# Ledger of designs, part 87: peptides against a protein of PDB entry 3S8F

Target 1, 157 residues: chain A of PDB entry 3S8F
Amino acid sequence: VLTLFVAVPSLMTAFTVAASLEFAGRLRGGRGLFGWIRALPWDNPAFVAPVLGLLGFIPGGAGGIVNASFTLDYVVHNTAWVPGHFHLQVASLVTLTAMGSLYWLLPNLTGKPISDAQRRLGLAVVWLWFLGMMIMAVGLHWAGLLNVPRRAYIAQV
Target 2, 166 residues: chain B of PDB entry 3S8F
Amino acid sequence: DEHKAHKAILAYEKGWLAFSLAMLFVFIALIAYTLATHTAGVIPAGKLERVDPTTVRQEGPWADPAQAVVQTGPNQYTVYVLAFAFGYQPNPIEVPQGAEIVFKITSPDVIHGFHVEGTNINVEVLPGEVSTVRYTFKRPGEYRIICNQYCGLGHQNMFGTIVVKE

## One batch from the design tools (peptide; made by RFdiffusion4, then SolubleMPNN)

Design b2_p13_8_s3 (from b2_p13_8, 8 letters changed)
Fold by OpenDDE base, seed 4:
Structure b2_p13_8_s3 (fold): chain B 157 residues (1-157), chain C 166 residues (1-166), chain A 13 residues (1-13)
Amino acid sequence: as target 1 above (157 residues)
Amino acid sequence: as target 2 above (166 residues)
Amino acid sequence: LAALFAALAALDA
């Protein structure tokens, strides 16, 4: 009951974070409608990881509105759609944020900066993770729409 | 120049908030479109019906699998199905093609799923509640019932069959 | 906002 009202604060939060990113990018010299994005520190896995998590969270959030809809839930509930949704939310956003946090936290705790090789490896890890998660999530959502059940090892399609 | 920075941030926040609200309307519109074009097969929600899970096996319409299929009209049947750890009864469920079938499903033990392949029948089965689903099988054959709600160690092996006869 | 909430309520009903 009234679950869709959660969409309001959720979207407000999401776009407030986006506003912060825009401001940061503009402070770093980015200009125009999209130039601020390029100005963000894409060479730092501590930044890239959580941002990729946010990107995965966007379709997941849209799916959240679907899942929270009384009528649309009848279509997607207990299908592969649901795992697709929370893998975007948990295995993408939460996990990538944790990864990013680690890339920031460990150097600070140890007092030793990460090497350039470690930085590049970190970037590779988070981008590959994101790619894999997007592929899996799309597959799960698609399968869910084809009525593939969750928590089952076999399906009609 | 902190004040100028604050004003700039505020402007961005207002812009993104406006965008947020716009996206809400877009999502609502998409949902409305989906409902308008793809609701013909949606199973309507029924009323809440309760049953005692501790006695459902001993008395009532679920007690005897041989009496589970009840003809309620010329082309109408009610099927009383139990989902239990780990299977369904009756199994198989035999119904005629083209008849309107009302499934009344409950559980004597834990929560199960009732997902019928090849159909839009997909409900959770809660002990103490009766799930009601109406469906008409247009094609004869066998339809597999899958438990899509984890119910214990034997969950993965919990299957049933609906046999639709010509 | 009232219209939005009304729409959301209708969708959730």
Scores: peptide ipSAE 0.000, ipTM 0.786, DockQ to the pose 0.015
Fold by OpenDDE base, seed 5:
Structure b2_p13_8_s3 (fold): chain B 157 residues (1-157), chain C 166 residues (1-166), chain A 13 residues (1-13)
Amino acid sequence: as target 1 above (157 residues)
Amino acid sequence: as target 2 above (166 residues)
Amino acid sequence: LAALFAALAALDA
């Protein structure tokens, strides 16, 4: 119950962030219902990283509601589903945000922009991380639904 | 300009809030789908039952593994199981096929897991509390019990076996 | 908000 109540303001915050992104995209020349997305600075790892984290957080957040459900807990609790949820929330959102923050923080602190090579490398790292994390998350959730136990090296399936 | 910007932001927020409502229903639908396709049934939690973990090994129904399986009816059994560091008792647990089995599980030491492969039995076992799980094994054979709650250095090797006899 | 809370609460039922 408590988690569900907390979910409401969290969702509101999430969509506020989304609204901010839309506004930013439109300011950058994006038009239409989705054109603003393309107008966002996808060439900047400082932007891409946390945004990808946010994207990963969406299914993770939905999973949080599942995990907090009294009845649904019987299905997912202490299965590989739970680590899947954690990796979306922590290893995706938190980690990617941390990674992305470096690409903003360091240039800001030093007053020197990152090199183009560093930028490209950063983009590669962030996207690869996200891809790998999504694969892992899907796998863990899937395994969990197949009743693969958490904290065990062995499984029936 | 600032006022106009705020109005614009508000408009976008309203749009996203509307979207959020739509997505909420999508999530509900997805959850429902998951329940429909991936649930093997729910084992309802029983009433809270407490025991003294410091004496459970010396007295009471968990004290003697040889007396752990109790027939309570023509086709009904109660099995008193201890999960401990690092194993289960009795081990193996022998029960008849087709009988209704009520597992009464507790721990004398730390928290353990009781996850029976091939079943929907998956509960945590807390010292001082009794976990009650009801299950009927329809197929004979061996079912492995896995501890899925970290309980110490031997956690990964903590297994038990339920033998369902025809 | 009330409607949203109600909807979320229904998931926990």
Scores: peptide ipSAE 0.005, ipTM 0.774, DockQ to the pose 0.018
Fold by OpenDDE base, seed 3:
Structure b2_p13_8_s3 (fold): chain B 157 residues (1-157), chain C 166 residues (1-166), chain A 13 residues (1-13)
Amino acid sequence: as target 1 above (157 residues)
Amino acid sequence: as target 2 above (166 residues)
Amino acid sequence: LAALFAALAALDA
């Protein structure tokens, strides 16, 4: 009964991050309900990458609740659903955050700013990564719901 | 102005809290949907049953694969299955169509999976623990058993077969 | 917060 209370810290974190983004956007001149989103630095891969990771983490977090549920675990456990969840949590959020961090860290460590070409390439990389990850995750979750097992190279479906 | 800023912050907090709450309901709805559409045949967990993995091959109901299928009623069977590195015993498992089958599955060595294609049978098999799964095969044919828990070098080739006879 | 806890409790039930 108390197990899902572990979700509270995650929700608090999500709120804090969202609030930080909103404040940042508003400081950058964004106004209104959605205007602050447009005002965020979408031209910077160091920003875009972790934000895309956050977006992927949302359904992943929902999946975490599913995976931790006694009744639903029966449906999804050791199916392709689980790898789908992992890819949303690790391969999207963690990986994209790490990728984005590099776009910030490397220029600071080297003392050299990234070129415009590198910036554009970085944007392409993180967006393509996100797209690919979403396709993969949807596929894995879907396959899992169809009872495709994980850790197996074959399936009836 | 500090007062104006405070009010704005509170408004943002209320908005995000409301959104968070709404998402909780969405999650609950998704859970309900999943339960309604995919869990019609949920097998509830039974009481924990233990067995000694070091002797399970030598004595008891799992020791003889020829005696693994036990008729417990006119249309009821218990099948004592061993999942081991790297296969299942007995193999094949032969059961009649339409009969209620109670699988009693355990392992003498490491953790394995017991995933039966075409069914909702999917359990982990732990040494020292007996997994119980109840299922009725409505369609005759062959059902493949897949190990979906990594168990060693031969994991990927660990398969079994359930033959359902008319 | 109470509503959140109640929701989580209901979810876990």
Scores: peptide ipSAE 0.000, ipTM 0.786, DockQ to the pose 0.018
Fold by OpenDDE base, seed 1:
Structure b2_p13_8_s3 (fold): chain B 157 residues (1-157), chain C 166 residues (1-166), chain A 13 residues (1-13)
Amino acid sequence: as target 1 above (157 residues)
Amino acid sequence: as target 2 above (166 residues)
Amino acid sequence: LAALFAALAALDA
């Protein structure tokens, strides 16, 4: 009865955060349907990291609905599909948000801004992390649909 | 304007909160209705069969692996399988090709998995509960049983075999 | 919330 209701708090958060990003982008001079995206501070790893986490969280959240579904669970439960879901939720959103938080927190705690080199390195790290997580997640979901078991080192496929 | 944006965001949040609260009450009402109309409750997967994990090894259909495969009708069998730390019994499980097999799987110790390669059989096995899976093997050969639920130090080596004979 | 948890507990009993 409450299965799909579990998604509601996440959905409300997703839409409000997205709205915040749009407003921020528009305040920074972005125009049009998508122009506000380009106006966001993509040169700041403290911004990029959590946003990339949110992007990974979207398919992960959709997968969460699948995983929680009684009928669909028969297909995906305890297959590689489930770890795929994990890595989109924990290894992407949570981890990237934590990474991004450090890029804000450390300068504030020390009173010293990060160097340009550190900034560029940070951007590289979060983008590469995101890319790796997406590749891994797609692979795990695919393997799961091929009935590759979870928590096993062997698979027929 | 930042202030305007803030107000708009808050409006969205308030809307979602109101919706969430409303749905909460709806679901509570639905649960209450279900309880009022169904005295036995609701078991989504069907009737829950229970066993005593402390005695399942000593008495009952799981006690003797030599008697685990029971013919229940023409081309129909029931197989009583134990998943334990760290293996399965009987092992191998021998069944005929083309027969309808009903697996009754339980555990005497901890939670295990029962994943049969080459099939869609994939269930968790809980102590005190009986997992029931119905399957017909169309091809003869060996099918590996894999534990896909962590169950201890020997989890990675916990395998079984189903031998399907012509 | 208490009512919800109570109802859920009853369903799973």
Scores: peptide ipSAE 0.000, ipTM 0.800, DockQ to the pose 0.010

Design b2_p13_8_s4 (from b2_p13_8, 7 letters changed)
Fold by OpenDDE base, seed 3:
Structure b2_p13_8_s4 (fold): chain B 157 residues (1-157), chain C 166 residues (1-166), chain A 13 residues (1-13)
Amino acid sequence: as target 1 above (157 residues)
Amino acid sequence: as target 2 above (166 residues)
Amino acid sequence: LDALFAALDALDA
């Protein structure tokens, strides 16, 4: 029971990040309940990548609660569900944040801005990565619920 | 100006806090849904039972695969299973259909998995500990045992079979 | 894949 209290600081962190994004969007001219989202710099892969990572981390966080639950862990443990969770947490949030950071870091280190072609390519990369990761993660979670084992090349289903 | 910004930020924080709390309840509901739809027949964990992995092959109920299946009641059996690098014993495990089977699983070497296809049996097997799983096979046939915990170079080929007889 | 697994098994021996 006490294990689930870890969700409290995680949620606090989440709303703080979200509040920061909303504030930034409104500073950029966004209005209304959702207008601030559109005002964010979606043309910058250094921004898009970590934000997509955050989006992937939301269902991953829910999965964290599942994995920490005694009865539910019995259902999902050592099934394809677990790799699905990892791909959301590590291969989505962490990896996309690293990718996005690189799109900011390299221009600053070299003193040269990225070209428009590089920017567009970067956007394509992070969006395709996110899409692929979401498809893979959903598939792995689904397979896990169908009792497909992890670390095995064969399954009955 | 600073005061105006402060009030705006507080409004945003309150909104997102409310959203976060709402999502917390959604997650709880999701857990409840999962319990109701996917956890029927969950085998409760038993008390910790220990065994000496260095002697488990030499003495005790795991020592002889031919004596691994023990009838403990009219329609109840205990099966003493060893998971080792790289296989299971006994293999095959033969049990009657409709009988309550208590699997007592341990390892003489490293950590293994015991995942039985077509069932909800899925446990890790630790040297020095006995994993207890209770299951009743309703359908006759062959059920494959898969090792789902990496245990060495032969891990991918580590399989066993449970044969349920009519 | 079978060849890969066979090779791994051989390395384990």
Scores: peptide ipSAE 0.000, ipTM 0.780, DockQ to the pose 0.009
Fold by OpenDDE base, seed 5:
Structure b2_p13_8_s4 (fold): chain B 157 residues (1-157), chain C 166 residues (1-166), chain A 13 residues (1-13)
Amino acid sequence: as target 1 above (157 residues)
Amino acid sequence: as target 2 above (166 residues)
Amino acid sequence: LDALFAALDALDA
């Protein structure tokens, strides 16, 4: 009940953030229905990291509703589905946000911008992390639906 | 102009809120689809039943593994199972093929899992509570019971077996 | 905090 209750405010917040991104993109010269996305600063790991985290959080949030469902929880509870959901929320959103925060925080605190090499490396790290997390998350969710248990080193499937 | 910017932001927010409503319906549809395609995994909830975990080993239907399987009807059985650190009793659990089996599972010590491979049986077992699961084994053979709730140092080795006889 | 500030100073060097 609690999860379903907070789902609405969470969704509102998520789409408010999206609205802010759209506004920012349009201020940067983006036009059209999707042109504002391309106008966002994708060359900045401080931006890319948390945004990728947010993207990973979308299916995770949907999964949260599933996990909180009285009927659907019987299907997914204590299977690999649960850690799959968990990794999307924590290892994706929280971790990527933390990673991205460093790329913003340190340069701003010191007044010294990161080098171009550091920027490129940061982008590589963030994108690779996201890719790996998505692969793992999809695998875990899939395994969970196949009744692979969590906290077990063996499974029938 | 600050006012103009504020107005623009609100317009975008309204658009995204409209989109959010559409997405809610999509999510509901996906949930419905998941439920429809995975109905075999649903385990009906039983009534709340309590037991004293401190005495469950000494008295009552769980006390004697030899008496754990009780025939309650022509093709119906009740199996009183204990999940403990670190195993199950009785072990193996022997039941006939095609019979309706009611598992009554509890724990004398800590929380355990009761996950039967090849079935939709997957429940947590709490000390002081009785988990009730109804299942009919249609295929003979051995079904492994796995503990999927961490219960201590021997958790990873905690297995049981259900033997379904022809 | 002292260690943090020292590290930040080192980054500025």
Scores: peptide ipSAE 0.000, ipTM 0.758, DockQ to the pose 0.016
Fold by OpenDDE base, seed 1:
Structure b2_p13_8_s4 (fold): chain B 157 residues (1-157), chain C 166 residues (1-166), chain A 13 residues (1-13)
Amino acid sequence: as target 1 above (157 residues)
Amino acid sequence: as target 2 above (166 residues)
Amino acid sequence: LDALFAALDALDA
């Protein structure tokens, strides 16, 4: 039980970020319980990428609690479940955040805004990346629950 | 102004923090539920048992694979298994159907995995430590042992077999 | 090492 308290700072951070998004959306004219989400700049890959990363981080974080649980780890440890968790945390959040950061950094460093074509391409890339990551992550978690081992090219199922 | 903005931000943060705490309790509750409903299936961590990996091949119960399967009771066996680069010994491991098998697994070299297909046996094997797993095979046949911890160039080919006899 | 592992086990209890 004590080890589960390690999740508290992470959850606090995650939901503080969510609070910031809500505030930003409301500043942009969003109203109501969910209207602020629509008001966020979904046309900017520098915004969309890290937000999609955060969305992937939610189930990943929940999985982190499972993985850190002494008893539940007996079920998931060294199965495909663990790579599924990794891909949500690293290949989703970290990678998408890096992609988004690049979309912010390069225009600022060069003084040149991205073209509309580059913007649209960027949006396509990050959404496709997110979709692929979600499919793979769900598959890996599912396989893990079916006792498919990690670091092996064969499986029972 | 800054004061109004600060107050608003704090209100949102408090709300989301409350949600965060609620979710934490949900996760704890799910863990508690799992433990409550699956207590019989949980293999608890045993008392830490240590061995010297530098001598485990020369002396002790792991030294002779021909003597690795030890009957400890009428329907109880202890199997002393070595996971090494790159295989398992004894191989195959022969045990009777329906018997309670206690696997005592260790490594003379590096960390390995011990994943038995068709079972919930899945442990890491550390040099200097003895992994203890208790299992009863209900069905006869062959069960493949898979190394699921990277251990070197031959890791992908590191397999063993448990043969359960009628 | 035993003390270390005992401490770790206690944290995971």
Scores: peptide ipSAE 0.000, ipTM 0.780, DockQ to the pose 0.010
Fold by OpenDDE base, seed 2:
Structure b2_p13_8_s4 (fold): chain B 157 residues (1-157), chain C 166 residues (1-166), chain A 13 residues (1-13)
Amino acid sequence: as target 1 above (157 residues)
Amino acid sequence: as target 2 above (166 residues)
Amino acid sequence: LDALFAALDALDA
């Protein structure tokens, strides 16, 4: 009940954020249907991290609806599917948003800007994190659909 | 200009909301397609049934593991299973191939899981509540029961076996 | 990333 109650407002919020990104991209000179994406500041880990988190949240949010569906929950409940959902929501969205926040907050708090090397390293960190999380999430969801149980160290597949 | 920016944002929001509405119908269609073409099936839950976890070991159908398997009709059985810290009873559970089996599962202590490998049987077992699962084993052999709900220090070693005989 | 943006540009009318 709670999940379904917040599902529609969350979707509306997500698409509003997307609209804000499009507006920002177009203000930065992006044109066309997709050109505004390229115009966003992809050289800033403080921007890239939370955006990647949002991308991870898309399948995670869809999974939330699945988990809250009575019929579909019989398939996925207490399988590896559930950890897959958590890793998208917490270890992807929340973690990457926190990482991005740090890349903005620390330079401002210390008064010291990050070097170009630190910036590039930051970009590598958030992209590698996202890649690893996507691999893990796909694996967990796939295993879950194959009826691999959670909280068990062995399974017959 | 704040007013112009507001109007521009509204235009983009309208586009994205239209997209969201379209995606809603796509998702509904995908769910419907999945349900229509699924091969695993779903075990429906029964009505809520209660039991006293403090007396379930002493009286009632769960009290004697030797009497846990009850024939209720031609090729129909009810199996009264206890999930406890840390195992299952009866163990093994012996049932015939091709028979319709109704599992009545409860716990005398804490919450456990009842996940049967090679099947779609996967339920949580709550003290004071009876979980009902209906299944027909088509292939003979041994099926392992796994606890997939943390129940204490011995959780990782909590296993049972269902033996399906020809 | 360049490949991704190239793909997006190709889809951009």
Scores: peptide ipSAE 0.017, ipTM 0.754, DockQ to the pose 0.596

